# Designs tried in a protein design run: peptides against a protein of PDB entry 8PQO. Part 35

Target 1, 252 residues: chain A of PDB entry 8PQO
Amino acid sequence: VLLKEYRVILPVSVDEYQVGQLYSVAEASKNETGGGEGVEVLVNEPYEKDGEKGQYTHKIYHLQSKVPTFVRMLAPEGALNIHEKAWNAYPYCRTVITNEYMKEDFLIKIETWHKPDLGTQENVHKLEPEAWKHVEAVYIDIADRSQVLSKDYKAEEDPAKFKSIKTGRGPLGPNWKQELVNQKDCPYMCAYKLVTVKFKWWGLQNKVENFIHKQERRLFTNFHRQLFCWLDKWVDLTMDDIRRMEEETKRQ

## One batch from the design tools (peptide; made by RFdiffusion4, then SolubleMPNN)

Design b1_p11_4_s4 (from b1_p11_4, 7 letters changed)
Fold by OpenDDE base, seed 5:
Structure b1_p11_4_s4 (fold): chain B 252 residues (1-252), chain A 11 residues (1-11)
Amino acid sequence: as target 1 above (252 residues)
Amino acid sequence: MKELEYQLAAT
C-alpha cells in the first residue's frame, strides 16, 4: 500500500471550484473518451451517512473495447471491468476504484478536502498518527512547466501564459503563491487529495503502485492547469447551469 | 464526476 497526499493550490475560491471542477471534468471527458463509451451507471442517488450528505454514484467501466485484441483474449473473467464508487459531498469527495478479478488485491481510493488555504494543514483527512507518518505530501504547482510532460504541454493550458479576462487572474509567475498572500482581492484554495493505492501482487506491488501514483499526479497536474485556464468559460456559471449541461449531455 | 474515465484517458 502506498499513500500520498497531493496538495493543489489554486487562485480560485472553494465555491468557484465546485463549478469549475464539474465543468472541467465534463469538458475533459468529452475530449478524451468520447462521452462515456463502455460506461454503465448502476447507481446514482443522494446519500446521508455519518453526518456526510451528498450524491453517491456506482459506475462500471467495461474496458473490453478499449484494449488490444490479444489483451482481451488473454484477460481473465472480470479483469476488464472496473468499478468506480464515488461519494460527492463537496467540499469533501471520495472515490473508490476496484476490479472484479483482483478483488481485495486492488484498490485506488481518492479522498479530497477542498479548503480555503494555501495547503498548510497537516492531516486534514484525520488519519491515525501511525498512518499519517507514512503519507508523503506532494505539492502540485500548476504554474511550474517542469512538472508537465512535454507530450502533455499545450500553450493554451499554460497558467504561466493565461490571463483571465473576466477575473483578471493570471498569468501565474514563479512566485505567484507568495504574491497571492498579498493580494486581498484574489481568492485561493487547496485541494488536499489523499490517494491510497494497493496492488497486492508479489513482485509487482511497488512498481505498479508507484506507476499509478505517477499517473494520478500527471492527471491532477494537467486537470488543474486546464481548470484554471478555462476560468473564463465557467466562472460565471451556476450549479444550476452545470446541472442543465449534464442533462443535455445525457440526451446526446 | 467522471474521475475514472478521465484517468484512463490520461494514461
Scores: peptide ipSAE 0.042, ipTM 0.765, DockQ to the pose 0.226
Fold by OpenDDE base, seed 1:
Structure b1_p11_4_s4 (fold): chain B 252 residues (1-252), chain A 11 residues (1-11)
Amino acid sequence: as target 1 above (252 residues)
Amino acid sequence: MKELEYQLAAT
């Protein structure tokens, strides 16, 4: 098991981020071809559990069409079905990813708290001390080009170049986080994303777990760079606007 | 959230 807490600082409020995240997810999905292929939504309903109230979703990603024929033919039953269970109780979110074949031997859990701070809270997910000492805190700086793979880099998604016309935020210089403290008019938040990866196959555990973390970090970095650079597209939207957009997309 | 969907699309 490998745990890392990714802390993503953003020059947006917690309330703004709720809209921006949903918008950016939708837009990113539209920009990528084949994103909806093989996705089955089993459950999409409100939930209430242990004082937590939000929206629960259960999706299955059928990867049969996404792998070569020889892999599909040799894959054990259930090996190409990935389950995503998500509990969205913003500002808290939890996503659990499992595989039918691997069962308890495979887990990706992503637990996120969105806080109006600069990533200074320790153990925001309230882990036991023994567990917390094994968590690596990883700070993602969306303005740091060195954290972006060259193949992923787009100038129009570079926070160091972008300036929001609607809000005046950006561009983000090398000391932008420190400067936020002195900018009373600019809100800020941190997404604390605790990622737990378990892959219990002898000889491959560390390699696969580290690989998954690298992919998650890459995803978080690129996504939040997009989210910020798309600020002018979503900052004036309401949650009702987002809901309408989602409903329209579902009908298409 | 579409975490996995985004991951699959991005790779």
Scores: peptide ipSAE 0.043, ipTM 0.769, DockQ to the pose 0.199
Fold by OpenDDE base, seed 2:
Structure b1_p11_4_s4 (fold): chain B 252 residues (1-252), chain A 11 residues (1-11)
Amino acid sequence: as target 1 above (252 residues)
Amino acid sequence: MKELEYQLAAT
């Protein structure tokens, strides 16, 4: 098991982020070929449990079409089916990813708290002290180009170059986070993403767990760079606007 | 609402 808490600081408010996240997810999915291919939505309903209220989704990702034929032919039954269960009770979110074949031997859990701070809170997910000691805190700086793979880099998605016309935010210089505290008119937040990865296969555990974390970090980095650089596209939208957009997308 | 993590990772 490998645990890391990714802390993504953004010059947006928690309330803004809710809109921006949903918009950016939708936008990113449109830009990717086959974004909805092989995705089966089993459940999409509101939930209320233990004082938590939000939206629950259960999706199955069928990867059969996304792997080479020989892999598909050799893959055990269920090995190419990924289950994603998500509880979205913003500002808290939880996603649990499992595989039919590996069962308890595979888990990706992503728990996110969105807080109006600069990533200064420790153990926001209230882990036991012993467990918390094993969590690596990883700060993602969306302005740091060195954290972006060359193949992922786009100038139009570079926070160090982007300036929001609507809000005046950006570009984000090397010390942008430190400067935020002095900018009374610029909101900020941190997404605390606790990622738990379990891959219990002999000889491959560390390799796969580290690989998954690497991919998650890459994903979080790129996504939030986009989210910020798309600020002018979503900052004036309301949650009602987002809901309408989602409904329209479902009808297509 | 679309989930972020795996959907984007799978694309």
Scores: peptide ipSAE 0.046, ipTM 0.779, DockQ to the pose 0.228
Fold by OpenDDE base, seed 4:
Structure b1_p11_4_s4 (fold): chain B 252 residues (1-252), chain A 11 residues (1-11)
Amino acid sequence: as target 1 above (252 residues)
Amino acid sequence: MKELEYQLAAT
């Protein structure tokens, strides 16, 4: 098991982020897949548990069409079905990813708190001390070009170049986080993403767990760069606007 | 969050 807490600081408010995240997920999905191929929604309902209220979703991602033919032919039954269970109680959310074939031998859990701070809280997810001491805190700086793979870099998604016309935010220089503290009119938040990865196959555990973390970090980095650079596209949208957009997308 | 959806979209 490998645990890391990714802390993504953004020059947006917690409330703004809720809109921006949903918009950016939808936009990114449209740009790459064209409408959710191979996704089966099993459950989508409100939930209430232990004082937590939100939306619960259970989705299956069928990867058969997204892998090479030879992989599909050799894959055991259920190996290409990924289950995603998500509890969205923004500003808290939890996602659990499992695989039918690997069962208890595979787990990705992503728990996120969105807080109006600069990533300064320790153990925001309230882990036991023994568990918390094994968590690596990883700061993602969306303005840091060195954290972006060359193959992922796009100038139009570079926070160091982007200037929001609607809000005046950006571009983000090397010391943008420190400068943000002095800007009373600019909101900020941190997404604390605790990622738990378990891969219990002997000899491959560390390799696969580290690989998954590398992919998650890459995903978080690119996503939040997009989110910020798309600020002018979503900052004036309401949650009702987002819900309408989601409904329109479901009809496609 | 649609974490996996985003990952799958990027692949």
Scores: peptide ipSAE 0.043, ipTM 0.768, DockQ to the pose 0.193

Design b1_p11_5_s1 (from b1_p11_5, 7 letters changed)
Fold by OpenDDE base, seed 5:
Structure b1_p11_5_s1 (fold): chain B 252 residues (1-252), chain A 11 residues (1-11)
Amino acid sequence: as target 1 above (252 residues)
Amino acid sequence: MLPARFYLDFL
């Protein structure tokens, strides 16, 4: 098991981020999945449990069309079906990813708190002290070009070049986080993403767990760069606007 | 390689 807490600081409010996240997920999903081919939604309903209230989703990702033919031919039954269970109780979210074939030997858990701070809270997910000692805190800087792979870099998704016309936010210079403390009119938040990765195959555990964390870090970096650079597209939208857009997308 | 964006729904 490998745990890391990714801390993503953004020059947006917690309330703004709720809209921006849903917009950016919808936009990025359209660009990659071709409208959700190979995604089955089993459950999408409101939930209430232990004082947590939100939206529960259960999806299956069918990867048979997304892998090379030789992998598909050699893959055991259920090995190419990924289950995602998500509890969205914003500002808290939890996602659990499992595989039908690997069962208890594979887990990705992503737990997120959104806080109106600069990533300074320790153990925001309230882990036991002994478990917290094994968590690496990883800061993601959306303005740092060195954290972005050359193949993922787009100039239109660069926070160091983008300036919001609607809000006046950006471009983000090298010291933008320190400067933000002195900017009374610019909201800020941190997304604290505790990622737990479990891969219980002998000889491959560390390699696969580190690989998954590398992909999660890459995803979080690129997504939050997009979210910020798309600010003018979503900042004036309401939650009701987002719900309408999601309903329209489900009908296509 | 799974597209890194496969995990977009995990954000």
Scores: peptide ipSAE 0.045, ipTM 0.753, DockQ to the pose 0.164
Fold by OpenDDE base, seed 2:
Structure b1_p11_5_s1 (fold): chain B 252 residues (1-252), chain A 11 residues (1-11)
Amino acid sequence: as target 1 above (252 residues)
Amino acid sequence: MLPARFYLDFL
């Protein structure tokens, strides 16, 4: 098991982020070729549990079309089916990813708290002290080009170049996070993403767990760069606007 | 769309 807490600081409010996240997910999903292919939505309903209210989704990702034919032919039954269960009770979100074949030997859990701070809270997910000692805190700086793979880099998605016309936010210089403290009119938040990866397979555990974390970090980095650089597209949208966009996207 | 969908885009 490998745990990391990714802390993504953004020059947006927690309330703004709710809109921006949903918009950016929808927009990114449109840009992904085949992003809807092999995705089965089993459940998409409101839930209420232990005072938490939100939206529950259960999806299956069928990877059969996404893997080479030889992998598909050699893959055990259920090995190419990934279940994603998600509880979105913003500002808290939880996602649990499992595989039918590996059962308890595979888990990706992503728990996110969105807080109106600069990523300074320790153990926001309230882990046991012994478990927390094993969590690596990883700061994602959306302005730091060195954290972006050259193949993922786009100038139009570079927070160090982008300036919001609507809000005046950006470009984000090297010290932008420190400068936020002095900018009383600029909201800020941190997404604390506790990622738990378990891949219990002899000889592959560490390799796969580290690989998954690398991919998650890459994803979070690119996504939040997009989210910020798309600020002018979503900052004036309401949650009702987002819901309409989601409904329109479901009809496609 | 729940942000959770994004976490499998690396596959």
Scores: peptide ipSAE 0.045, ipTM 0.774, DockQ to the pose 0.458; fails the geometry check
Fold by OpenDDE base, seed 3:
Structure b1_p11_5_s1 (fold): chain B 252 residues (1-252), chain A 11 residues (1-11)
Amino acid sequence: as target 1 above (252 residues)
Amino acid sequence: MLPARFYLDFL
């Protein structure tokens, strides 16, 4: 098991981020090649548990069409089905990813708290002290180009070049996080993303767990760069606007 | 590798 807490600081409020996240997920999903083929939505319903209220989703990702024929032919039953269970109780979110074949030997869990701070809180997810000692805190700087792979870099998605016309936010210079403290009119937040990766196959555990974390970090970096650079597209939208856009997208 | 679209649902 490998745990890391990714801390993503953004020059947006927690309330703004709720809109921006949903917009950016929808927009990025449209821009990705290969469509929704092999995604099955089993459940999409409101939930209430232990005072937590939100939306629960259960999806299956069928990878049979996404792997080479020889892999598909050799894959055990259920090995190419990925289950995603997600609880969205913003400002708290939890996603659990499992595989039918690997069962308890594979887990990705992503737990996110959104807080109106600069990533300074310790153990936001309230882990046991012994478990917390094993968590690496990883700061993601959306303005730092060195954290972006050259193949993922787009100038229109560069926070160090982008300036919001609607809000005046950006471009984000090298010291932008320190400057936020002095900018009374610029809101800020941190997304604390605790990622738990478990892969119990002998000889591959560390390699696969580290690989998954590398992919998650890459994803979070690119997504939040997009979210910020798309600020003018979503900052004036309401949650009702987002819901309408989601409904329209489901009908297409 | 999962398609990048699948990873976006994990955010």
Scores: peptide ipSAE 0.046, ipTM 0.753, DockQ to the pose 0.175
Fold by OpenDDE base, seed 4:
Structure b1_p11_5_s1 (fold): chain B 252 residues (1-252), chain A 11 residues (1-11)
Amino acid sequence: as target 1 above (252 residues)
Amino acid sequence: MLPARFYLDFL
């Protein structure tokens, strides 16, 4: 098991981020999904549990069409079916990813707290002290181009170049996080993403767990760069606007 | 590489 807490600082409020996240997910999904091919939505409903209220989703990702034929032919039954269970109780979110074949031997869990701070809270997920000692805190700087793979880099998604017309935020210079403290009118938040990766196969555990973390980090970096650079597209939207956009996307 | 689609819904 490998745990990392990714801390993504953004020059947006927690409330703004709720809109921006949903917008950016929808937009990124449109850009990558030539149709929902291989995604089955089993459940999408409101939930209430243990004082947490939110939206529960259960999806199956059928990867059979997304892998080479030889992989599909050699893959055990259920190995290419990935279950995603997500509880979105913003400002808290949890996603649990499992695989039908690997069962208890595979887990990705992503737990996110969105806090109105600069990523300074320790153990925001309230892990046991012994478990917390094993968590690496990883700061993602959305302005740091060196954290972006060249193949993922787009100039229009570069926070170091972007300036929001609507909010005046950006561009984000090298010291933007430090400067933010002095900008009374600029909100900020941190997304604390605790990522737990378990891949309990002998000889492959560390390699796969580290690989998954590398992909998660890449994803979080690119997504939050997009989220910020799309600020002018979503900052004036309401949650009702987002819901309408989601409904329209589900009908396609 | 896991399909990029796999990760978009996890953010």
Scores: peptide ipSAE 0.047, ipTM 0.753, DockQ to the pose 0.195; fails the geometry check

Design b1_p11_5_s2 (from b1_p11_5, 4 letters changed)
Fold by OpenDDE base, seed 5:
Structure b1_p11_5_s2 (fold): chain B 252 residues (1-252), chain A 11 residues (1-11)
Amino acid sequence: as target 1 above (252 residues)
Amino acid sequence: MLPARFRFDYL
């Protein structure tokens, strides 16, 4: 098991981020899947559990068409079906990713708290002290181009070049986080993403767990760069606007 | 090309 807490600081409010996240997830999903090919939505309903209230989703990602033929031919039954269970109780979110074949030997859990701070809180997820000692804190800087792979880089998704017309926020310079403390009119938040990765196959555990973390870090970096650079597309939207857009997308 | 990485909800 490998745990890391990714801290993503953004020049947006916690309330703004709720809209921006949903918009950016929807937009990015359209760009990657061409409309959801190979994604099955089993459940999408409100939930209430242990004082947590929000939206629950259960999706299956069918990877059979997304892998090379030789992988598909060698893959055991269920090995190419990925289950995603997600609980959105914003400002708290939880996602659990499992595989039908690997069962308890594979887990990705992502727990996120969104806080109106600069990533300064320790153990926001309230882990036991012994567990917290094993968590690496990783700061993601959306303005730092060195954290972006050259193949992922797009100039239109560069926070160091983007300026919001609607809000006046950006571009984000090298010291933008320090400068933000002095800018009373610019809201800020941190997404604290505790990522738990479990891969129990002997000899491959560390390699696969580190690989998954590298991929999650890449995903979070690119996603939040997009979210910020799309600010003018979503900042005037309401939650009702987002719900309408999601319903329209489901009918296509 | 690595297949397009699935974006999971609320990530």
Scores: peptide ipSAE 0.200, ipTM 0.826, DockQ to the pose 0.160; fails the geometry check
Fold by OpenDDE base, seed 2:
Structure b1_p11_5_s2 (fold): chain B 252 residues (1-252), chain A 11 residues (1-11)
Amino acid sequence: as target 1 above (252 residues)
Amino acid sequence: MLPARFRFDYL
């Protein structure tokens, strides 16, 4: 098991982020060619459990079309089906990813708290001390180009170049987080993303767990760069606007 | 390889 807490600081409020996240997910999904292929939505409903209220989704990602034929032919039954269960009780979110074949030997869990701070809270997910001491805190700086792979880099998605016309926020210079403290009128938040990766396979555990974390970090980095650079597209949207956009996207 | 961009809900 490998745990990391990714801390993504953004010059947006927790309330703004709720809109921006949903918009950016929807927009990003539109930009994926074949994004709907092999995704089965089993459940998409409101839930209430233990005082937590939100939206629950259960999706299956069928990877059979996404792997070479020889992999598909050699893959055990269920090995190419990934289940994603997600609970969105914003500002808390949880995603649990499992595989039918690996069962208890594979888990990706992503638990996110969105807080109106600069990523300074320790153990926001309230882990036991023994577990918390094994968590690496990883700060993602959306302005730091060195954290972005060259193949993922787009100038229009560069927070160090983007300036919001609607809000005046940006561009984010090298010291933007420190400067933000002095900008009383600029909201800020941190997304604390506790990522738990378990992959129990002899000889591959560490390799796969580290690989998954690398992919998650890459995903979080790119996504939040997009979210910020798309600020002018979503900052004036309401949650009702987002819901309409989601409904339109489901029809495509 | 898992496609790098599993757009998980609520990333």
Scores: peptide ipSAE 0.202, ipTM 0.835, DockQ to the pose 0.175; fails the geometry check
Fold by OpenDDE base, seed 4:
Structure b1_p11_5_s2 (fold): chain B 252 residues (1-252), chain A 11 residues (1-11)
Amino acid sequence: as target 1 above (252 residues)
Amino acid sequence: MLPARFRFDYL
């Protein structure tokens, strides 16, 4: 098991981020041509459990069409089916990713708290001390181009170049996080993303767990760069506007 | 490799 807590600081409020996240997910899903093929939505409903209220989704990602034929032919039954269960109880979110073949030997869990701070809270997910001592805290700087793969880099998604016309936020310079403290009118938050990766296959555990973390980090980095650079597109939207956009996307 | 195309809802 490999645990990392990714801390993504953003010059947006917790309330703004709720809209921005949903917008950016929807927008980037539209940009992913052919993403709909092989995704089965089993459940998408409100839930209430243990005092947590939110939206629950259960999706199956069928990878059979997304892998080379030889992989498909050699893959055990269920190995190419990935289940995603997600609970959005914003400002808390949880996603659990499992595989039909690997069962308990494979888990990706992503638990996110959104807090109105600069990523300074320790153990926001309230892990046991013994577990917490094994968590690596990883700060993602959305302005740091060095954290972005060249193939993922887009100038229009560069926080170091973007300036919001609607809010005046950006561009984000090298010391933007320190400068936020002095900008009374600029909200900020941190997304604390505790990522638990379990891959129990002997000899592959460390390799796969580290690989998955690398992919998650990449995803979080790119996503939050987009979220910020799309600020002017979503900052004036309401949650009802977002819900309408989601419904329209489901009909396609 | 998980295709970069799998956008998990609440990542």
Scores: peptide ipSAE 0.206, ipTM 0.835, DockQ to the pose 0.181; fails the geometry check
Fold by OpenDDE base, seed 1:
Structure b1_p11_5_s2 (fold): chain B 252 residues (1-252), chain A 11 residues (1-11)
Amino acid sequence: as target 1 above (252 residues)
Amino acid sequence: MLPARFRFDYL
């Protein structure tokens, strides 16, 4: 098991981020070729449990069409079906990713708290001390180009170049996080993403767990760069606007 | 691994 807490600081409020996240997920999905192919939505309903209230989703990603033919032919039954269970109780979210074949030997869990701070809270997910001591805290800087793979880099998605016309936020210089303290009119937040990866195959666990974390970090970096650089597209939208857009997308 | 193509809700 490998745990890391990714801390993503953004020059947006917690309330703004709720809209921006949903917009950016929807927009990113539209930009993906073959988006939605092999995705089955089993459940999409409100839930209430243990004082947590939000939206629950259960999706299956069928990877049979996304892997080479030889992999599909050799894959055990259920090995190419990935289950995603997600609980959105914003500002808290939890996603649990499992595989039908691997069962208890494979888990990706992503737990996120969104807080109106600069990533300074320790153990925001309230882990036991014994568990917390094994968590690496990883800061993602959306302005740091060195954290972006050359193949993922786009100039229009570079926070170090982008300036929001609607809000005046950006461009983000090397010291932008420190400068936020002096910018009383600029909101800020941190997304604390506790990522738990379990891959319990002998001889491969460390390699696969580290690889998954590398992919998650890459995803979080690119996504939040997009979210910020798309600020002018979503900052004036309401949650009702987002819900309408989601409904329109489901009808297509 | 799932290509970044999959819409993970609330990641």
Scores: peptide ipSAE 0.206, ipTM 0.839, DockQ to the pose 0.162; fails the geometry check

